# Peptides against a protein of PDB entry 9IZ0: the designs that were tried, part 217

Target 1, 345 residues: chain A of PDB entry 9IZ0
Amino acid sequence: ITCLGSNGHTYKQLVKGGNDDLRQDAVMEQVFEQVNGFLRSYRKTSQRNLSMRTYKVIPLALKTGVIEWVQDTIPLGEYLDSAHKVYHPKEWSLSTCRKLIAEKQMEDLETRLKVYDLVCRHYRPVFRHFFLESYADPVQWFTTQTNYARSTAVASVLGHVLGLGDRHGQNILIDKTSGEVIHIDLGIAFEQGKKLPVPECVPFRLTRDVVDGMGITGVEGVFRRCMEFTLETLRREEDSLLSVLEVLRYDPLFSWLISPLRRMKKQKMQLENFNQPESGNITTDASRDPKIQRNNVSGESEAERAILKVRQKLSSTLSVEASVGELIRIAQDPSYLALMFCGWS

## One batch from the design tools (peptide; made by RFdiffusion4, then SolubleMPNN)

Design b2_p21_8_s1 (from b2_p21_8, 14 letters changed)
Fold by OpenDDE base, seed 4:
Order: sequence, then C-alpha cells, then structure tokens
Structure b2_p21_8_s1 (fold): chain B 345 residues (1-345), chain A 21 residues (1-21)
Amino acid sequence: as target 1 above (345 residues)
Amino acid sequence: ELKKKLEELLKKLLEELKKLE
C-alpha cells in the first residue's frame, strides 16, 4: 500500500498477512531503538554514528500488520547468488552447494568439514564487488564500505547479546545508498535459533562473503573496533537494557519461545530448498500436536532464563577486546560454519 | 587498480590513526 504522511510525502508500506506474528518484530525494533539511544549517548559510538538500522512495524493483529517498505535495498543472499554467477561462472551453483551440505547433515564433524571445505573451494567470495560496482566515486565507495562494516559490527553485537536467530542471507538487507545492513524477520530471538531443525551454532553471521564486503582489512579494520565500542556501550548500559527486557517478562503476548508453527514453517522451507520428495505420510493431521513435552515452563521462567543469558553475555569477566576477539573467532570457525545451513557465503 | 591503491593508503592511514588513539 502507499500512505500519504502528514508531511505530504508518500510512503510505501508492506501489508503482511498470514502466519507471521509481527509483534515479535515490533518488540525487537523497540529494543533496537533503546540501544540506538545508548549508542548516541556514548562518545565512542556517537562519533562513529553507530546504530542498528530499524524499520517501522505496526502489528494489527496476531497474524497481520504493516511494515515499512525499505527502499533501495537488496537481500544479501540475492546479491551474492547473482554476483557469483557473474564473477565465477565456472564455479558451482548455490543449489549444488546446498545439496552437498544437506547430504552430509547427519554425518560426523570431520565429514562435514571436508564437504564444507570442498564447497568453499568451488564457491568463492564476491561481496566486495557490491561496493566496486555500485560506487564509481572512490570517496563514496570507501564511505559505503565503512558504513557496511560499522552497521555489521553493531548488528553482530546485538545479534549475539539478544540471541537473534535465522540470520540467513534473505533476512539481511543491504541498503544500496548507504551500504548499511538491515536485519529483518526478528521473531527468532533469545537463542531460539538453537531449536531450529538445523541448529544455529554461531553468535552472528560472519561468513566469507560478509567478511569480503569489509575490504582488505577484513574483520581487523573498522568491524572489530566498532564491535568493541558497541559491546563497551552495552556493558555500560546493562541495567537499562535488562530493565527494557524485564518489561517483556510479564507481557503474555510476547513469546520467549519459538512457536511450533514458526518451527514447522522453517522446517518446510529447509526441505523445499532440497527438492527432497515429501515422504507421503506427513498427514497434516492438525490433531497430532507433536508431544513435544510442553513442559509447562511458564512463559515467565523462559523470560527469566533469557534475561539471565543476556546478562551473562554482557559480563565484564573478560575485557571488551578479549570478548570481541572470541566472538569473531567462533563466528568464523569452520567447525561451526560447516554445521550451518549456509555457512560458506 | 586505483581503488585498491586507495584502500591500501586508507588502511595505512587507519593504522597510523590507531597509533594516535
């Protein structure tokens, strides 16, 4: 839809309907706006204009809402698939890489590492070309690449601290004007990504293509330093951040757990991407509530565990530099990336 | 080629700025 603003400008809006609870996204966007307040108040982050890019979400009902249409964006995964075909036309297709990783999903770590390495040799990074193609002017190129590294650093720290899941290349948009990242589909948070059919094992997405977009400095440039400043700000504002999350503890409308419906939707999307023949006896008998033991863990007890886990991630036991160093190491570790749905790009 | 040289120069400038911070 197109809305006329009170300022006389027209805004494109996406109306979502169906099975997505936009309330989860709206709550996470509110948390990001509070964090952006902390980043603006701290000298080291404000001088660099560090922020999590946000978008407006208006939930209308449990399954319907209005989302701001983010103009001039492209999904990272869409760009990478297109660019890989252009720059590496003799390498493997994304579908071939996905198939090989999936065929080994139930194998041991050693076998999965061998397949991951094989895929990596036949699917090389290309994301640096986004900046080289899109920006002819050297100053604009450097500015947008810097904005990309800065925004990715903020999103990586926040993604880790809040336990954001489902950070695949279709849920990360690139702003073509600024080079900034925009994270979408925020309804898998507080480490619920570990409960997906393919568990998420990395703190944030730091694949080879995500690093290639940072240019010749990779993670050791703007990215690492901006992660450090962001984590330092969040540690300073720990009590303020925890207070925002405690308000959600008593909201009966906020789900601290992944919904069975969302889990099934993600499972279906993973299966459809593999062209595996439906073994015919998934009777959608809605009456077989899978006896996932609903341990009637009160929503309050799940919220308490989630908040405790956020507090643990903000612990000052290690320096900011040591904590960021370990997060970057884990996020790039082949032993974790080989276990991911798409860890090679 | 010019972009690569600019990136190398900017890397050196950033390394020198990090020594001043």
Scores: peptide ipSAE 0.025, ipTM 0.589, DockQ to the pose 0.000
Fold by OpenDDE base, seed 2:
Formats: C-alpha cells, sequence, structure tokens
Structure b2_p21_8_s1 (fold): chain B 345 residues (1-345), chain A 21 residues (1-21)
C-alpha cells in the first residue's frame, strides 16, 4: 500500500496478512528504540553513530498488521544466492550444499564437520562483492562497508543479549544506500531458537559471508570494537534495559515462548527447502513431542527466566573484551556452524 | 578529481583509526 503522509510525502507500507503475529516484532522494535537511546547517550557509541536499524510495525489484529516498507533493501540470502552464481559459477548450488548438510543431520559431530568443511570448500564467500560492485567511489565503498560492520556489531550484541533466533539470510536485509543491516521477523527471541527442530547453537549470525562483507580486516577492527562499545553501553544501562523487559512481563499479548504452531510452520519451511516429498505423516510426529509435562509454566515463570538470562549475559564477571572475544569465537566455531541449518554462508 | 577522492579516503581512514584507539 502507498500512503500519503500529512507532510505530502508518499510512504510505501507492507500490509502483512496471515498467520504471523506482528506483536512480537513490534515489541522487539520498541526495545531496539530504547537501546538506541542508550547508544546515543554514551559517548563511545554516539561518536560512531551506533544504532540498531528499526522499522515501524503496527499490529492491527492477532494476525494482521502494517509493516514499514524498507526501501532500497535486499535480503542477504537473495543477494548471496545471486552473487554466488555470478562470481563462482563452477561451485556447488545452494540446494546441493543444503542437501549434503541435511543428509548428515543425524550423524556424529566429526562426520558433520567433514561435510561442513566439504561444503565450505565448494561454496566460497561472495559478500565482499556487494560493496565492490555497488559503490564505485572509494569513500562511499569505505563508508558503506564501515556502516555494515558497525550495524552488524550492534545487531550481534543485541541479538545475543535478547536471544534473537531464526537469523537466516531472508530475515536480514541490507540497506543498499547505507550498507546497514536491518533485522526482520523478530518473533523468535529469548533463546526460543534453541527449541526449533534444528536448534540455534550460535549467539548471532557470523557466517563466512557475514564476515566477508567486513572486508580485509574481517571481525578484527571496526566489528570487534563496535561490539565492545555496544556491550559496554548495555552493561552500563543494565537496570534500564531490564526495566523495559519487566514491562513486557506484564503484557498479556507478549509471548515469551515459541508457539507450537510457529514451531511447526518453521519445521515445514525447513523441510520444503530440502525438496523432501511431503511425507503425509508430518502431522503425526507433532504428537511425538515427548511428554514434556505441560506443566503450565506460567508465562510469568518464562518471562522471569528470560530476564534472568538477559541479566546473566550482561554480567561484568568477564571484561568486555573477553566477553566479545568469546562470543566471536563461538559464533565462528565450525563445531557450532556445522550443526546449523545454513552455517556455511 | 582522483587526488581529491584519495584525500577524502585518507581523511576517513585516519578518523576511523583514531576511533579504533
Amino acid sequence: as target 1 above (345 residues)
Amino acid sequence: ELKKKLEELLKKLLEELKKLE
């Protein structure tokens, strides 16, 4: 939809109808706006213009809402699939790589690591080309690559602290004007990604292509330093951040748990991406979720556990540098990436 | 023109190096 604003400007809006609850996205965007306030108030983050890129979400009903259309963006996964075909036309297809990883999903870690390494050798990073092909001016190239590294650092810290899940290449947009990342589909938070059929094992997405976009320094330099300054700001504002999350504890519309329906939808989408025939028995395995006692763990007890985990992630037990160093290490560890749905790109 | 772009790039690099310190 195109809306005419009261200022005479036309704004494109995406009306999302369907089964997706936009309330979680709207709440997470509100948390990001509060965090952006903290980042603007602290000298080390404000002098670098560190922010989480936000978009407006207006939930209209349980299953409908209006999302701001982020102009001049591309999904990371869409760019990478297209660019890989151009720059590496002799390498394996994304579908071949996905198939090989899926065929070994139930195997031991050693076997999964061997297949992951094999896939990595036949599917090389290309995301550096986004900046090289889009920005002919050296100053624009450097500025946009720097903005990408900065925005990815902020999103990585926030994604870890808030336990954002389902960070696949279609849920990460690249702004073609600024080089900044925009995270979308924020409905899997507070480590609920660990409850997916393929559990999320990394603190944030730091795959080879995500690193390749940072240029020759990779994670060392702008990215690492911006993670450190972001984490330092969040540790300083811990009580303020926790107070924002405590307000959400009492929101009857906010779900601290992944819904069984959303989990099933994500499972189906994962299977469809593998060209596995619809084995009509997918309806029956939803009944074989082991009797995890439906203790009606009150939504309150899940909120309390989520807030406690946020507090633990903001702990000053380790230095900022040590904490960031460990997060970067884990996010790049092949032993975790080999377990992911798409850890190679 | 190329000289001006190089000077602007060097200035940006120096500003970012000072922010990494």
Scores: peptide ipSAE 0.029, ipTM 0.648, DockQ to the pose 0.000
Fold by OpenDDE base, seed 3:
Structure b2_p21_8_s1 (fold): chain B 345 residues (1-345), chain A 21 residues (1-21)
Amino acid sequence: as target 1 above (345 residues)
Amino acid sequence: ELKKKLEELLKKLLEELKKLE
């Protein structure tokens, strides 16, 4: 739909109906707005214009809402698939790579590392080309690449601290004007992604293509320094951040647990991306509810555990530099990337 | 080519700035 704003500007908006609860997304965007306040208050982050890019979400009902249409964006995964076909036309298709990883999903770590390495040799990074082809002027190219590295650093720290999951290439938009990243579909937070059949093992997405977009400095330039300044700001504002999360603990509209519907949707999306759509009527006979003894972990006990994990991630036991160094190491570790659905790109 | 040269120069400048911090 197109809405006329009170400022006389027309805004395109997506009305989302169906099975998605937008309340989780709306709450996470509000948390990012508060964090952006902390980033503006601190000299080291404000001088670099560090912020999490947000988008407007208005939940209307349990399964209906309005989302801001983010103009001039492209999904990272859509760009990477198209660019890979152009720049590496003799390499493997994304579907071939996905199939090989899926066929080895139940194998040991050694076998999964071997297939991951094989896929990586036949599917090279291309994301550097986004900046090279989109910006003719060297100053615009450098500015947009710098903005990408800065925004990715902020999103990586926040993704780790808030336990944002399911950060695949379709849930990350690139702003074609600024080079900034925009994270969408934020309904897996506070490490609930670890409860998926393919558990999230990395603190944030730092795949070879995510690094290739940072240019010749990779992670050792603007990215690392902006992660350090962001984490330093969040540690300084720990009590303020925890106070924001404590307000959400008592919000009856916020679920600290992944909804069964969202879990099923993410499970299907993980499975359907491995199988070609053979048109087989998988009548999911809803009758095999495995009696997973739902230990009645009250939503309150999950909220307390989530806040405790945020506090633990903000601990000053290690220096900011050591903490960021370890996060970057883990996010790039082949032993974790080989376990992911798409850890090679 | 010019972009790669600029990026390499900026890398060197960032490395020198890291030594001053």
Scores: peptide ipSAE 0.027, ipTM 0.609, DockQ to the pose 0.000
Fold by OpenDDE base, seed 1:
Structure b2_p21_8_s1 (fold): chain B 345 residues (1-345), chain A 21 residues (1-21)
Amino acid sequence: as target 1 above (345 residues)
Amino acid sequence: ELKKKLEELLKKLLEELKKLE
């Protein structure tokens, strides 16, 4: 839909209807707005205009709402797939890479690492070209690449702290005007990504293409320093952040757990991305209800555990530099990336 | 024009360096 704002501007809005719990997204966006308040109040983050890019979510019903259409954006995964075909036309397709990784999904780590390395050799990073193509002016190029590294740093810290999952290339938008990242589909939070059929083992997405977009310094520069300043701000505002999360503990419509339906939907989407449409009626006999042990862990006990994990991630036991260093190391570790659905790009 | 763009780039680089100090 297109809405006319009181300012006379027309805003395109995406009406999502169906199975997506837009309330989860709306709540996470509210948390990001509060965090953006902390980032604006702290000198080291405010001087760099550090923020989590937000979008407006208006839940209209349990499964229906209006999302602000983020204009002038592209999904990272869409850009990377297109650019890889242009810059590396002799390399493997994304579908080939996905197939090889999935064929080894049940194998040992050593086998998975070998396949991951093989895929990496046949699918080289291209995300640097986004900035080179889009910004012919050197000042714009540098500014947008810097904005990308900054926004990615903020999103990486917040993604870790809040345990944001499902951070695949279709859930990360790039703003073509600013170079900033916009994270969408926030319905997997508080480490619920570890409960996916392919468990998320990395704290945030820091794949080779995500790093390639940072330019010649990679993670060693704007990105690392902006992660440090962001984490320092969040540690300083720990009590304020926890107070925001405690409000969510009492929201009866906020789910601290991934819904079984969403888990199944993600499982199907992960599997359907492997099936080219050969017309085989796989009647998935839905009759094997795995007894998901309804551990009747009260939603309250899950919220408490989630908040405790957030507090633990904000612990000052390690320096900011040491904590960020470890997060960057883990996020780039082949031993974790080889376990991911798409850890190579 | 190119000189002006280079000066603007250098200015931005210097501003970013000062933020890293």
Scores: peptide ipSAE 0.027, ipTM 0.634, DockQ to the pose 0.000; fails the geometry check

Design b2_p21_8_s2 (from b2_p21_8, 11 letters changed)
Fold by OpenDDE base, seed 1:
Structure b2_p21_8_s2 (fold): chain B 345 residues (1-345), chain A 21 residues (1-21)
Amino acid sequence: as target 1 above (345 residues)
Amino acid sequence: ELEEKLKELLEKKELEEELKR
């Protein structure tokens, strides 16, 4: 839809109807706006204009709402698939890589590491080309690559602290004007990604293509420093951040748990990307509902556990530099990336 | 060698841009 604003400007809006609860997105965007307030309050983050890019989400009903249409954006995964075909036309397709990883999903770590390495050798990083193609001026190239590294650093720290899941290339937009990342579909938070059929094992997305977009310095330039400054700010504002999350504890509309429906949808999306229709009637015998003992773990006790995990991630037991160093190490570790649905790009 | 020098120059420029703010 297109809305006329009170300022006389027309705004394109996306109306989402379906199975996605936009209330989760709206709440997470409100948390990001509070965090952006903290980032503006400290010199080290404010001088760098560090922020989580936000978008307006207006929930209208259960599973229905209006989302701001972010103009001049592209999904990271869409760019990477197109660019990989251009720059590496003799390498494997994304579908081939996905198939090989899935065929070995139930195998041991050693086998999964061998398959991950094999996929990595036949699907090389290309995200550097986004900046090289889009910005002919060296100053614009440098500025946009810096903005990308900065925004990715903020999103990585905040995504880790809030336990954001489902960070696949279609849920990360790139702003073509600024080079900044915009995270969308925020309904898997507080480590609920670990409850997916393919558990998320990394703190944030730091795949080879995400790093390739940072240029020749990779993670050791602007990215590492901006992660450190962001984490330092969040540690200072721990009580303020926890107070914001405590308000959500009493919101009956906020779900601290992944819905069974969303879990099934993600499982289906993971499986459909593997089934080219060989005409085998896999009767999905939906009759083996594993008796998920609905331990009536009150939504309150899950909220308390989530808030406790946020507090633990903000612990000053390790230095900011040591904590960021460990997060970067884990996020790039092949032993974790080989376990992911798409850890190679 | 050229790649390493280019890396150092870029790291220096990144630091200069961060110090200007």
Scores: peptide ipSAE 0.037, ipTM 0.687, DockQ to the pose 0.000
Fold by OpenDDE base, seed 2:
Structure b2_p21_8_s2 (fold): chain B 345 residues (1-345), chain A 21 residues (1-21)
Amino acid sequence: as target 1 above (345 residues)
Amino acid sequence: ELEEKLKELLEKKELEEELKR
């Protein structure tokens, strides 16, 4: 829809109808706005204009809402699929890579690492070309690549601290004007991604294409330093951040648990992306595991556990540099990326 | 050569931004 604002400006809005509860997105966007307040108040982050890019989410009903249309954006995964066909037309298709990884999903780590390495050799990074193609002016090229690295650093720290899941290439938009990243579909938070059929084992998405977009410095430049400044700000504002999350603990509209329906929908989407014929009714009736029924852990106990994990991630036991160094190491570790649904791109 | 010189200029500009108290 197109709305005329009281200021005379025209705003595009997406009316999303469907099975997706936008209340979780709206809550995470509110948390990001509070964190953006902290980033603006701290010198090291404000000087660099560090922020999480936000979008307005207005939940209208249980399954309907209005989302601000993020103009001039492209999904990272859409760009990468197109760019790989252009720059590496002799390499494997994304579907071939996905198939090989899935065929080995039940194998040992050594076998999965060999397949991951094989896929990586036949599907090389291309995301640097986004900046080279889009920005002919060297100053604009540099500014947008810097904005990308800065934005990715903020999103990586926040994604780790809040335990954001489902960070696939369709849930990460690139702003074609600024080079900034916009994270969408925020319905998997507080490490609920570890409960997916393919468990998430990385703190944030730092795949080879995500790194290739940072240019010649990779992670060892703007990205690392901006992660450090962001984490330093969040450690300083720990009590403020925890107070924001504690308000959400009492929000009856916020679910600290992934719904069984969302889990099943993600299972189907993961299976449908493989042309495996519907081998009959694996109703993995997750309702029949008597251990799942006994762990009706009160929503309060899950919220408490989530807040405790946020506190643990903000611990000053390690330096900011050591903590960021370990996060970057884990996020790039082939032993974790080989276990992911799409860890090669 | 040009990429390294750009990298050095960028590191220098970022250091100048860090030194702006």
Scores: peptide ipSAE 0.030, ipTM 0.679, DockQ to the pose 0.000; fails the geometry check
Fold by OpenDDE base, seed 5:
Structure b2_p21_8_s2 (fold): chain B 345 residues (1-345), chain A 21 residues (1-21)
Amino acid sequence: as target 1 above (345 residues)
Amino acid sequence: ELEEKLKELLEKKELEEELKR
């Protein structure tokens, strides 16, 4: 919808209705605004304008709300699919790559690594071209690539600390004006991505295309340093961040668990990618609800475990540099990436 | 080539500015 604001400006808004709980998104956006407050309070982060890009979410009911339409954005996955066809027309299609990874999803690590390597050789990164295409002015090109690396660093640290899952290319928007990343659909947090049928085993999304967008220095430039400054800030503000999360423990509307509906939707998407296109109308007779035994894990016990994990991730046992170095290593490790869902790479 | 060198120089300058701050 397009709304006329009280200021006379027209705002596009997305009205979502359905099974997605926009309250979880709204709460996570509030956590990001608090973190942005911390980032503004410290010299090393404030002088770089480090922030998690946010969007306004107004929950109207249990399953309905209004989302701010972020203008001039594109989903990362949409850009990459388009750009790959342009720049690498002789390479494999994304659908072919996903199929090969999916077909080997139940195989051992060695087999999955061989398939991942094979896919990587036939599907090269292209995301550097986003900045080259979008910005003819060298200063604007540089500024936007820098903003991308900075925003990706903040999102990577914060995404790791909060255990954000489901970071596929459709849940990451690129702002075409600033080059900044905008994370959407925050319904998988506090490591609930590890409870997916294909567990998420990387701390954040640092795929080859995410790195290719950082320019020639890749992860060793602005990105690494901005991760370090962000993690340093979050460690300093540990008690403040934990206090914000403790408020959520008492919010009866906040779910520390992945919604059964979202889990089932992910299961269906993962299973449908295994079935060849020829088998007709599987009338998903909605009648076999597998009684997911609601193990009455008290929401309180899950909140406590989630907060404990956040605290553990903010531990000063390792230096900031060592911690960031290990996170960057794991996020790019083929042994982890080869285990991800076929839609990850 | 010239564009890549300009990029390398800009990224190097950014690295230097980020290290000076």
Scores: peptide ipSAE 0.051, ipTM 0.716, DockQ to the pose 0.000
Fold by OpenDDE base, seed 4:
Structure b2_p21_8_s2 (fold): chain B 345 residues (1-345), chain A 21 residues (1-21)
Amino acid sequence: as target 1 above (345 residues)
Amino acid sequence: ELEEKLKELLEKKELEEELKR
């Protein structure tokens, strides 16, 4: 829809209806706005204009809401699929890569690493071309690439700390004007991605294409430094951040657990992408096992565990540099990426 | 050598752009 604002400007808005509860997205966007306040308060982060890009979410009803339409964006995965066909037309298709990874999903780590390496050799990074194609002016190119690395660093730290899941290429938008990343579909948080049919093993998305967009310095430049400054800011504001999360503990509208509906939707999407026949023994009857009903961990106990994990991730036991170094290492480790749904791009 | 020099030059340029703000 297009709405006329009180300022006389027209705004496009997406009316989302269906199965997704936008309340969780709206709450996560509110947490990001609080964090953006912290980032503006510290010199090291404010000087760099570090922020998590947000979008307005207005829940209207259960499963219905209005989302601000982010103009001039493209999903990362859409760009990468298109660019890969242009720059590497003799390499494997994304569907071929997905199929090979899926066929080996139940194999040992050694076999999965061999398949991941094979896929990586037949599907090379292309995301550098986004900046080269979109920005002919060297100053614009450099500025947008810098904004990309900065925004990715903020999103990576926040994504780790808040345990954001489901960070696939369709849930990460690229702003074509600024080069900034915009994370969407925030319905999997507080490490609930580990409960997906393909468990998430990485702290954030730092695949070869995500790194390729950072240019020749890769992670060793703006990205690493901006992760460090962001983590330093979050450690300083630990009590403030935990206080925001404690308010959410008592919000009856916030779900600390992945909804069975979202889990089933993601399971179907994964199965469809794998071309695996529904083995008819995936009992949709997780509702009928009375033993699963008895381990209803109270929403309070899951909130407490989530907050405890956030506190642990903000621990000053390691330096900021050591903590960021380990996060970058894990996020790029083939032993984790080979286990992911799409770790090669 | 050339890639390392280019990396150092880009890192220096990144630092200069971060210091200008």
Scores: peptide ipSAE 0.036, ipTM 0.700, DockQ to the pose 0.000

